# Ledger of designs, part 143: peptides against a protein of PDB entry 5KEZ

Target 1, 320 residues: chain A of PDB entry 5KEZ
Amino acid sequence: NVAIYNPFRPWWERYQPVSYKLCTRSGNEDEFRNMVTRCNNVGVRIYVDAVINHMCGNAVSAGTSSTCGSYFNPGSRDFPAVPYSGWDFNDGKCKTGSGDIENYNDATQVRDCRLTGLLDLALEKDYVRSKIAEYMNHLIDIGVAGFRLDASKHMWPGDIKAILDKLHNLNSNWFPAGSKPFIYQEVIDLGGEPIKSSDYFGNGRVTEFKYGAKLGTVIRKWNGEKMSYLKNWGEGWGFVPSDRALVFVDNHDNQRGHGAGGASILTFWDARLYKMAVGFMLAHPYGFTRVMSSYRWPRQFQNGNDVNDWVGPPNNNGVI

## One batch from the design tools (peptide; made by RFdiffusion4, then SolubleMPNN)

Design b2_p19_4_s2 (from b2_p19_4, 9 letters changed)
Fold by OpenDDE base, seed 4:
Structure b2_p19_4_s2 (fold): chain B 320 residues (1-320), chain A 19 residues (1-19)
Amino acid sequence: as target 1 above (320 residues)
Amino acid sequence: SPSYYGGISSEPYELGQLP
């Protein structure tokens, strides 16, 4: 991915890929293989946050400022380490003036235009699908158990399916023969927009953002909500079917206090309430649970916004 | 910087079904 130095190595630089090389601030491929092996050997499975919707931001300077030193040129859509070129992006498909998503009520824009300037891959192309599949298959062959598909809302479900259909079975050294990778798709669906979580059920589980948002509201006793109202928690609250749901109290985005869930989201900053929420989540049978492991950072609020929401995990001069 | 906050409606979400 791109190496960003202003701000200094933010967490979100990981979501700006320039190659599919397993070479980042967390280590190289050999180290990753070693980690996966060691984890698998003790029954801990690895699920990769796969950034396959896009490459880096269109405004990032060309060069070799990347975690593995790979050259890239966003301006010309040149990512030779893949390789991708101008043929592999949705520049011509996106019809907005900016090239970015401008209207989230337009599903076509949401999927064909750039997410906040991130160069949008043409996932309709078999070439692109194959490159992504090769990346994911490499990980599968290493021994990962599955994937979080980042920004799935911004990909056509059929394109995702086409990629998934190219995936290998899991590594038989650790998984039963014929095992398929565990797939969960990040789709932010709190209602009010045309893209629905249900659009993605055919590909795997979907993040249920209503879970954390509404649970936070209940535990905070906002809007007159009571814990007793959780009697029909799950599908009864309008959530996706349990077997399609990946549930969580917070994630790295909404932990910043706005957006997908807003201020209702409980985080470690509210330790007692957060423990209640996580405890409830783990005790309740609804959905596949994900527990957040985060970190403290020096929050600095200006006009209600944390100007340090970019701060990544504890690191040693950028190395994690 | 990339943010997914824009990928959600600014309108309030509906509360769950009460018992």
Scores: peptide ipSAE 0.025, ipTM 0.609, DockQ to the pose 0.063
Fold by OpenDDE base, seed 1:
Structure b2_p19_4_s2 (fold): chain B 320 residues (1-320), chain A 19 residues (1-19)
Amino acid sequence: as target 1 above (320 residues)
Amino acid sequence: SPSYYGGISSEPYELGQLP
């Protein structure tokens, strides 16, 4: 991914890829292989946060300032380490003046325009689908169990399916023969927009963002909400079917306090309430559960906003 | 929606109402 130095190596630089090489501040490919093997050998499975909707920001300077040293040029859409070129992006499909998503009530903008300036891949192209599938298959062959598909809301479900149809079965050294990768898709659907979680049910599970948002309001006792109201928690609260739901109290995005639940989201900063929420989630049978493992950063609130919400994970590998 | 230039959007999401 790109190396961002202002602010200094933020968490979100990881979501600006310039190649599919497995070399980042988290480690190199050999270290990753080692981890996957060790985890699999003790029954811990690995799923990868796969960033396949886009490459890096369109305004990032060209050069070799990346975690693996790969050259890239956002201005010319040149990513030779893949390789991608100008033919592999949705610039010509997006009809907005800025090239970015401007109206989230327009599904075509949401899927064909740039998410906050991130260069949007043309996933309708078989070439692009194949390059992504090759990346994911490499991970499958290493021994991962599945994937979180980042920014799935911004990809056409049919394009996702086309990629998934190219995937190998899981590595038979650790998984039963014929096993398929575990897929869950990040779709932020809190209502009010044309893109729905149900659009993606055919590809795998979907993140249920209503879960953490609503649970937060209940445990915080906002608006007179009571724990007793949770008797029909799950589908009874208008959530997606249990067998399609990936549920969580917080994630790396909404942990930072804006959107997708806002201030209702419980985090480790609210220790007591957070433990209650996580405990409830783990005890309740609805959905596939995910527990957050995060880190503390020096929060600094100005006008109600944490100006340090960019701070990345603790890291001593600053040379890449 | 999230912003990968600062985490998440500064504009809050409106939560859907219960059915």
Scores: peptide ipSAE 0.034, ipTM 0.653, DockQ to the pose 0.111
Fold by OpenDDE base, seed 3:
Structure b2_p19_4_s2 (fold): chain B 320 residues (1-320), chain A 19 residues (1-19)
Amino acid sequence: as target 1 above (320 residues)
Amino acid sequence: SPSYYGGISSEPYELGQLP
């Protein structure tokens, strides 16, 4: 991915890929392979956060400032380490003036235009699908158990399916023969927008962002909410079917105090309430559970926003 | 929706009504 130095190596640089090489601030491919093997050998499975909707930001300077040293040029859409070129992006398909998503009530914009400047891949192209599948299959062959598909809301479900149909079975060294990768798709659906979580049920599980948002409201006792109202928690609260839901109290995005769930989201900063929420989540049968492991950073609120929400995990000069 | 230039949007999402 792009190496960002202003601010200094933020967490979100990881979501700006310039190649599918497994050399990042976390380590190289050999170290990753070693980690996957060691984890699998003790029954711990690895699921990769796969960033396949886009490449890096359109305004990032061209050069070799990347975690694997690969050259890239966002201006010309040149990613030779893949390789991608201008033919592999949706620039011509997006009809907004900026090239970015301008209206989230327009499903076509949401899927065909750039997410906050991130170069949007033309996932309708078999070439693009194949390059992504090759990346994911390499990970599967290493021994990962499945994937979080980042920014799934911004991909057409059919394009996702086409990629998934190219995937190998899981590595038989650790998984039963014929096992398929576990897929969960990040879709932010809190209502009010045309794109629905149900659009993605055919591809695997989806993130249920209503879960953490509503649970936070209840545990915080906001708006007169009571714990007794959780009697019909899950589908009774309008959440997606349990067998399609991946649930969580917070994630790396919404723990930063805005966006999907807003201020209701409980985090480690609210230690007591957070433990209650996580405990409830783990005890309740609804959905497939995910527990967040995060870190403290020097929060600095200005005009209601944490100006340090970019801060990544504890690191050694950017390396974790 | 998220912004990968500093996390997520500064504007919070509005939650849909519960059934």
Scores: peptide ipSAE 0.035, ipTM 0.667, DockQ to the pose 0.103; fails the geometry check
Fold by OpenDDE base, seed 5:
Structure b2_p19_4_s2 (fold): chain B 320 residues (1-320), chain A 19 residues (1-19)
Amino acid sequence: as target 1 above (320 residues)
Amino acid sequence: SPSYYGGISSEPYELGQLP
């Protein structure tokens, strides 16, 4: 991914890929392979956060300022380490003046335009699908168990499926022959927008952002809500079917006050209430549960926004 | 086949069990 120095090595630089090489601040490919092997050998499975909707930001300077040293040129859409070129992006499909998503009520913009300047891959192209599949298959062959598909809301479900159809079975060294990778898709659907979580049910599980938002409201006792109202928690609250839901109290985005859920989201900053929420989530049968492990940072609120929401994990001058 | 304004539509992916 790109190395961002302003702000200094933010967490979100990880979501700006310039190649599919397994060399980042987390380690190199050999180290990753070693970790996956060790984890699998003790029954711990690895699921990769796969950033396949986009490459890096369009405004990032060309050069070799990346974690693996690969050259890239956002201006010309040149990512030779893949390789991608200008033919592999949706610039020609996006009809907004900025090239960015401007209206989230326009599903075509959401999927064909750049997410906050991130160069949007042309996932309709078999070449692009194949490059992504090769990346994911390499991970599968290493021994990962599945994937979180980042920014799935911004990809056409059919394009996702086309990629998934190219995936290998899981590595038979650790998984039964013929096993398929576990897929869950990040889709923010709190209602009110045209793209729905149900659009993606055919590809795997989806994130249910209503879960953390509503649970937070209940536990905070906002709007007169009571724990007793959780009697029909899950589908009874309008959530997606349990077998399609990945549920969580918070994630890295809404922990920082953005993404989805707003102020209702409980985090480790609200220690007591957070423990209650996580405990409830783990005890309740609805959905597949995900527990957040995070870190503290020096929050600084200005006009209701944390100006330090960019702060990445603990590091030694950029090295994790 | 994909349209200019969309991706390829197909039948749902066969979901595997959680490994």
Scores: peptide ipSAE 0.029, ipTM 0.551, DockQ to the pose 0.045

Design b2_p19_4_s3 (from b2_p19_4, 9 letters changed)
Fold by OpenDDE base, seed 2:
Structure b2_p19_4_s3 (fold): chain B 320 residues (1-320), chain A 19 residues (1-19)
Amino acid sequence: as target 1 above (320 residues)
Amino acid sequence: SPSYYGGISSEPYELGQAP
């Protein structure tokens, strides 16, 4: 991914890929392979956060400022380490003036235009699908158990399916022969937009962002919500079917206080309430549960915004 | 939706249903 130095190595640089090389702030491919092996050997499975909707931001300067030193040029859509070129992006398909998503009520924009400037891959192209599948298959062959598909809301479900159809079975050293990768898709569906979580049920599980948002309001006793209302928690609250849901109290995005639930989201910053929420989630038989393991950062609020919401995990001069 | 330049956009949600 791109190496960002202003601010200094933010968490979100990881979501701006310039190659599919397993070479990041977390380590190199050999170290990753070693970790996967050690984890699998003790029954801990690895699921990769796969960033396949886009490459880096269109405004990032060309050069070799990346975690593996790969050259890239966002301006010319040149990512030779893949390789991708201008033919592999949706620039000509997006019809907005900015090239970015401008209206989230337009499903075509949401999927064909750039997410906050991130160069949008042409996932309709078999070449692009194959390059992504190649990346994911390499991970599968290493021994990962599955994937979180980042920004799935911004990909056509059929394009996702086409990629998934190219995937190998899981590594038989640790998984039964014929096992398929576990897939869960990040789709932010809190209502009010045309793209629905149900559009993606055919590809795997989806993130149920209503879970953390609603649970937060209840435990915080906002808007007259009561714990007793959790009696019909799950589908009774309008959530997706349990067998399609991946649930969580918070994630790395909404832990930073805005989006996908906003201030209702409970985090470790409110330790008592957070423990209550996580405990409830783990005790209640709805969805596939995910528990966040995070870190403190020096929050500095200015005009209601944390100016340090970019801060990544503890590191030594950028090395994690 | 998320912004990978330091934040995410806010999205509205409705209140849960009482039993």
Scores: peptide ipSAE 0.038, ipTM 0.644, DockQ to the pose 0.092; fails the geometry check
Fold by OpenDDE base, seed 4:
Structure b2_p19_4_s3 (fold): chain B 320 residues (1-320), chain A 19 residues (1-19)
Amino acid sequence: as target 1 above (320 residues)
Amino acid sequence: SPSYYGGISSEPYELGQAP
C-alpha cells in the first residue's frame, strides 16, 4: 500500500493499495506465511481484510513511496505491480463531475465512483476480477480461512460473486477438502440509502452496523431504550437474518465516527458499558460475532472532531 | 484522507422496536 507520512503512517494507508504484494509495515510475505501456518497449527484462523474495491487515492503522488517499493502513478492509473492501467478503473463510468461519490442515494454513484478519492476499480472487467481472485487465491493457498471484503457497499454484488466464483477451496492442509473461504462483506446499511445489506446475502455474510449502533443506544439508555427491549434482539429489531449477519459492537471506523452510527457506538473508551455490550453480544446467539481489538491514541477534539483519528496502532517508527 | 464515514448515512437511523 501507499506509505503516508503526513500524517505519519495512518491506519488508513492500509486501505490504499498499490499492489497485491504481501509486503507491508506488518511484514513480508514469508513472515505472513509463517504466521498463518503457526496460527492454523493451533486452530486459529486468519481472515484477511481484502481491499479490492479500489486502489490508492487519486491525489497521491506517483512514485515508489509504498510499503513494498512498488511504483505507482495514480494520475495515470498505472499500477504496474498488478498490473492495472487506465482501462481497469471506472473513470469513464462514473458520471459525477468530481469523479467521486457525490450522492449516496444514487447506488450507481456509490458503486461506480471513487470513494473519497480512492481510484475505483472496474470490477465488471474479467481482467480485474481475475487479478483480484489471484490475489485472494494466493492468500487462500497460503492458508487463510476467508476474507472481510472492504467497501463491499461500493462494489456490485454480481461483481463480487464473479470474483468469489474464481476462488480456490481452502488449503487442505488445515481445512476439510472442499471448504470454501468464509466471506463477510462490509456493507454499511443503517437505512435511508438505496443499497441494502440484503443485496449481498448471496455472497456471504454482511456486517450488521445496526447492531452496534442500536446496542449502544440501549446500553446507554438513550431515547428511553431499555435492556428489556433486547428480548427480541436480532431479527426482531430489523437486523439481517442471523445466518447472514456479522455483528460487532464497534469497528475502527465507527469507533472514530460521529453522527448516525457514531455517537451511540460503544468503545473501549467507555469501558464498563463496552464490556456490557460485548458480553451481551457474545452471550446472545444472533449473528457471527466479531470482537474488536483496538488501542488507545491521543485523541484531540477540535470542533467535535478528533483530529488524531488517523492514528494507527502502536508501532515502532511505522513498523507494526 | 480517505474516510469511510461517507458510507454511513448522515440521516438518523430508526431504532429497534420494543417488544
Scores: peptide ipSAE 0.025, ipTM 0.618, DockQ to the pose 0.064
Fold by OpenDDE base, seed 1:
Parts: C-alpha cells; sequence; structure tokens
Structure b2_p19_4_s3 (fold): chain B 320 residues (1-320), chain A 19 residues (1-19)
C-alpha cells in the first residue's frame, strides 16, 4: 500500500493498495505464511481483509513511496505491480463532476464513482476480476479460510459473484476437500439508501451495522431503552437473517466515533459497558460474532472530534 | 461510507428506531 507520512503512517493507508504483494507494515509474505500455518495447526483460522474495490487515492503522488517499494502513478492510473492501467478503472463510467461519489442515493454513483478519491476498479472487466481472483487464490493456497470484502457496498453484487466463482477450494492440508472460503461483505446499511444488505446475500454473509449501533443505545440507556427490549433481538429488531449476519460491537471505523453508529458505538474506551455488550453478543445466538482486538492511541478531542483518530497500530518492524 | 483519508464517514447515517 501507499506510505502516508502526513499524518505519519495512519491506519487507513492500509486501505490504499498499489499492488497485491504481501509486503506491508504487518509483515512480508514469508512471515504471513508462517503465521497462517501456525494458526491452522492449532485450529485458528485466518480471514483476510481484502481491499478489492479500489486502489489508492487519486491525489497521492506518483513514485515508489509504498510499503513494498512498488512504483505507482495514480494520475495516469498506472499500477505496474499488478498490472493495472487506465483501462482498468471506472473513470469513464462515473458521471459526477468530481469523479467521486456525490450522492449516496444514487446506487450507480456509489458503485461506479470513487469512494473519497480512491481509484475505483472496473470490476466488470474479466481482466480485473482475474487479477483479484489471483490475489485471493494466492491467499487461499497459503491456507487462509476466507475473506472480509472491504467496501462491498461500492461493488456490484454480480461482479463480486464473478470473482468468487473464480476462487479455489480451501487448502486441503487443513480443510476438508471441497471446502469453500468463508465470505462476509462489508455493507453499511442503516436504512435510507438504495443499496441494501440483501443485495449481497447471494455472495455470503453481510456485516450488520445495526447490531452495534442499536446495542450501544440500549446498553447506554439512551432514550429510555431497556435491556428487556432485547427479548426479540435479531430479526425481531429488523436485522438481516441470522444466517446472513456477521455481528460486532465495534469495528476499526466506527470505533473512532464516526459513521455507522456514531457516538452510540461502544468501545474499549468505555470498558464496563463494552464488556457488557460483548458478553451479550457472545451469549446471544444471533449472527456470526466477531470480537474486536484494537489498540490504544492518544485521543485528543477538538470540537467533539478526536484529531488523532488517524493513529495507526503499534509498529516496530523498521522502515517499511 | 467511511473515508480512507482519516477513517471518517463521508456520508450521514440515520439510526433507525427500535420496533
Amino acid sequence: as target 1 above (320 residues)
Amino acid sequence: SPSYYGGISSEPYELGQAP
């Protein structure tokens, strides 16, 4: 991914890829293989956060300022380490003046325009689908068990399906023959927009962002909410079907107080309430549960916003 | 949706009310 120095190596630089090389501040490919093997050998499975909707920001300077030193040029859409070129992006499809998503009530913009400047891949193209599938299959062959598909809301479900149809079965060294990768898709659906979580049910599970948002309000006792209201928690609260839901109290995005859930989201910063919420989640049978493991950063609030919400995870692996 | 230039949502979200 791109190396961002202002602010200094933020967490979100990891979501700006310039190649599909397994070479980042989290480690190199050999280290990753080692981890996957060690985890699989003790029954711990690995699911990769796969960023396949886009490459890096369109305004990032060209050069070799990346975690693996690969050259890239956002201005000309050149990513030779893949390789991608100008033919592999949705620049011609997006009809907005800025080239970015301007109206989230327009599903075509949401899927064909750039998410906050991130160069949007033309996932309709078989070439692009194949490059992504090759990346994911490489991970499958290493021994991962599945994927979180980042920014799935911004991809057409049919394009996702086309990629998934190219995937190998899981590595038979650790998984039963014929096993398919576990897929869950990040779709932020709190209602009010044309893109729905149900659009993606055919591809796998979907993140249920209503879960953490609503649970937060209940645990915080906002607006007179009571624990007794959780009697019909799950589908009874208008959530997606249990067998399609991946549920969580917080994630890396909403942990920072913005977006899906806002201030209602419980985090490790609210230790007592957070433990209550996580305990409830783990005890309740609704959905596939995910527990967050994060890190502490020096929060600094200005005008109600943490100006240090960019701070990345602790890192001591050198200049990468 | 989130912004990957700061980890901030770039769209307004409305939390639905409980049934």
Scores: peptide ipSAE 0.035, ipTM 0.662, DockQ to the pose 0.102; fails the geometry check
Fold by OpenDDE base, seed 5:
Structure b2_p19_4_s3 (fold): chain B 320 residues (1-320), chain A 19 residues (1-19)
Amino acid sequence: as target 1 above (320 residues)
Amino acid sequence: SPSYYGGISSEPYELGQAP
């Protein structure tokens, strides 16, 4: 991915890929392979956060300022380490003036335009699908158990399906022959937008962001909410079917107070209430549960916004 | 949705009411 120095090595630089090389601040491919092997050998499975909707930001300077030193040129859409070229992006498909998503109530913009400037891959192209599948298959062959598909609402479900159909079975050294990768898709659906979580049920599980948002409201006793209302928690609250849901109290995004849940989201900053929420989640049968492990950072609120929400994990001068 | 570029947040989401 790109190396960002202003601000200094933010967490979100990880979501700006310039190649599919397993060479980042987390380590190199050999180290990753070693970790996966060690984890699998003790029954711990690895699921990769796969960033396949886009490459890096369009405004990033061309050069070799990346975690593996690969050259890239956002201006010309040149990513030779893949390789991608200008033919592999949705620049011509997006019809907004800026090239960015301007209206989240326009599903075509959400899927065909750039997410906050991130160069949007033409996932309808078999070439692009194949390059992504090759990346994911390499990970499968290493021994990962599945994937979180980042920014899934920004990809057409059919394009995702086409990629998934190219995937190998899981590595038979650790998984039963014929096992399929576990897929869960990040789709932020809190209502009010045309793209729905149900659009993606055919590809695998989806993130249920209403879970953390509503649970936070209840635990906080906001708006007269009561714990007794949780009697029909899950589908009774309008959530997706349990067998399609991946549930969580917080994630790295909404932990920082962004739009995917707002102030209702409980985090480790609200220690007592957070423990209550996590305890409830783990005890309740609805959905597939995910528990957050995070870190503290020096929060500084200005006009209701944390100006340090970019701060990445603990590091030594940029090295994790 | 939150931003992965420049730390600039995108369009906010609305929450539905509890049943």
Scores: peptide ipSAE 0.036, ipTM 0.666, DockQ to the pose 0.097; fails the geometry check

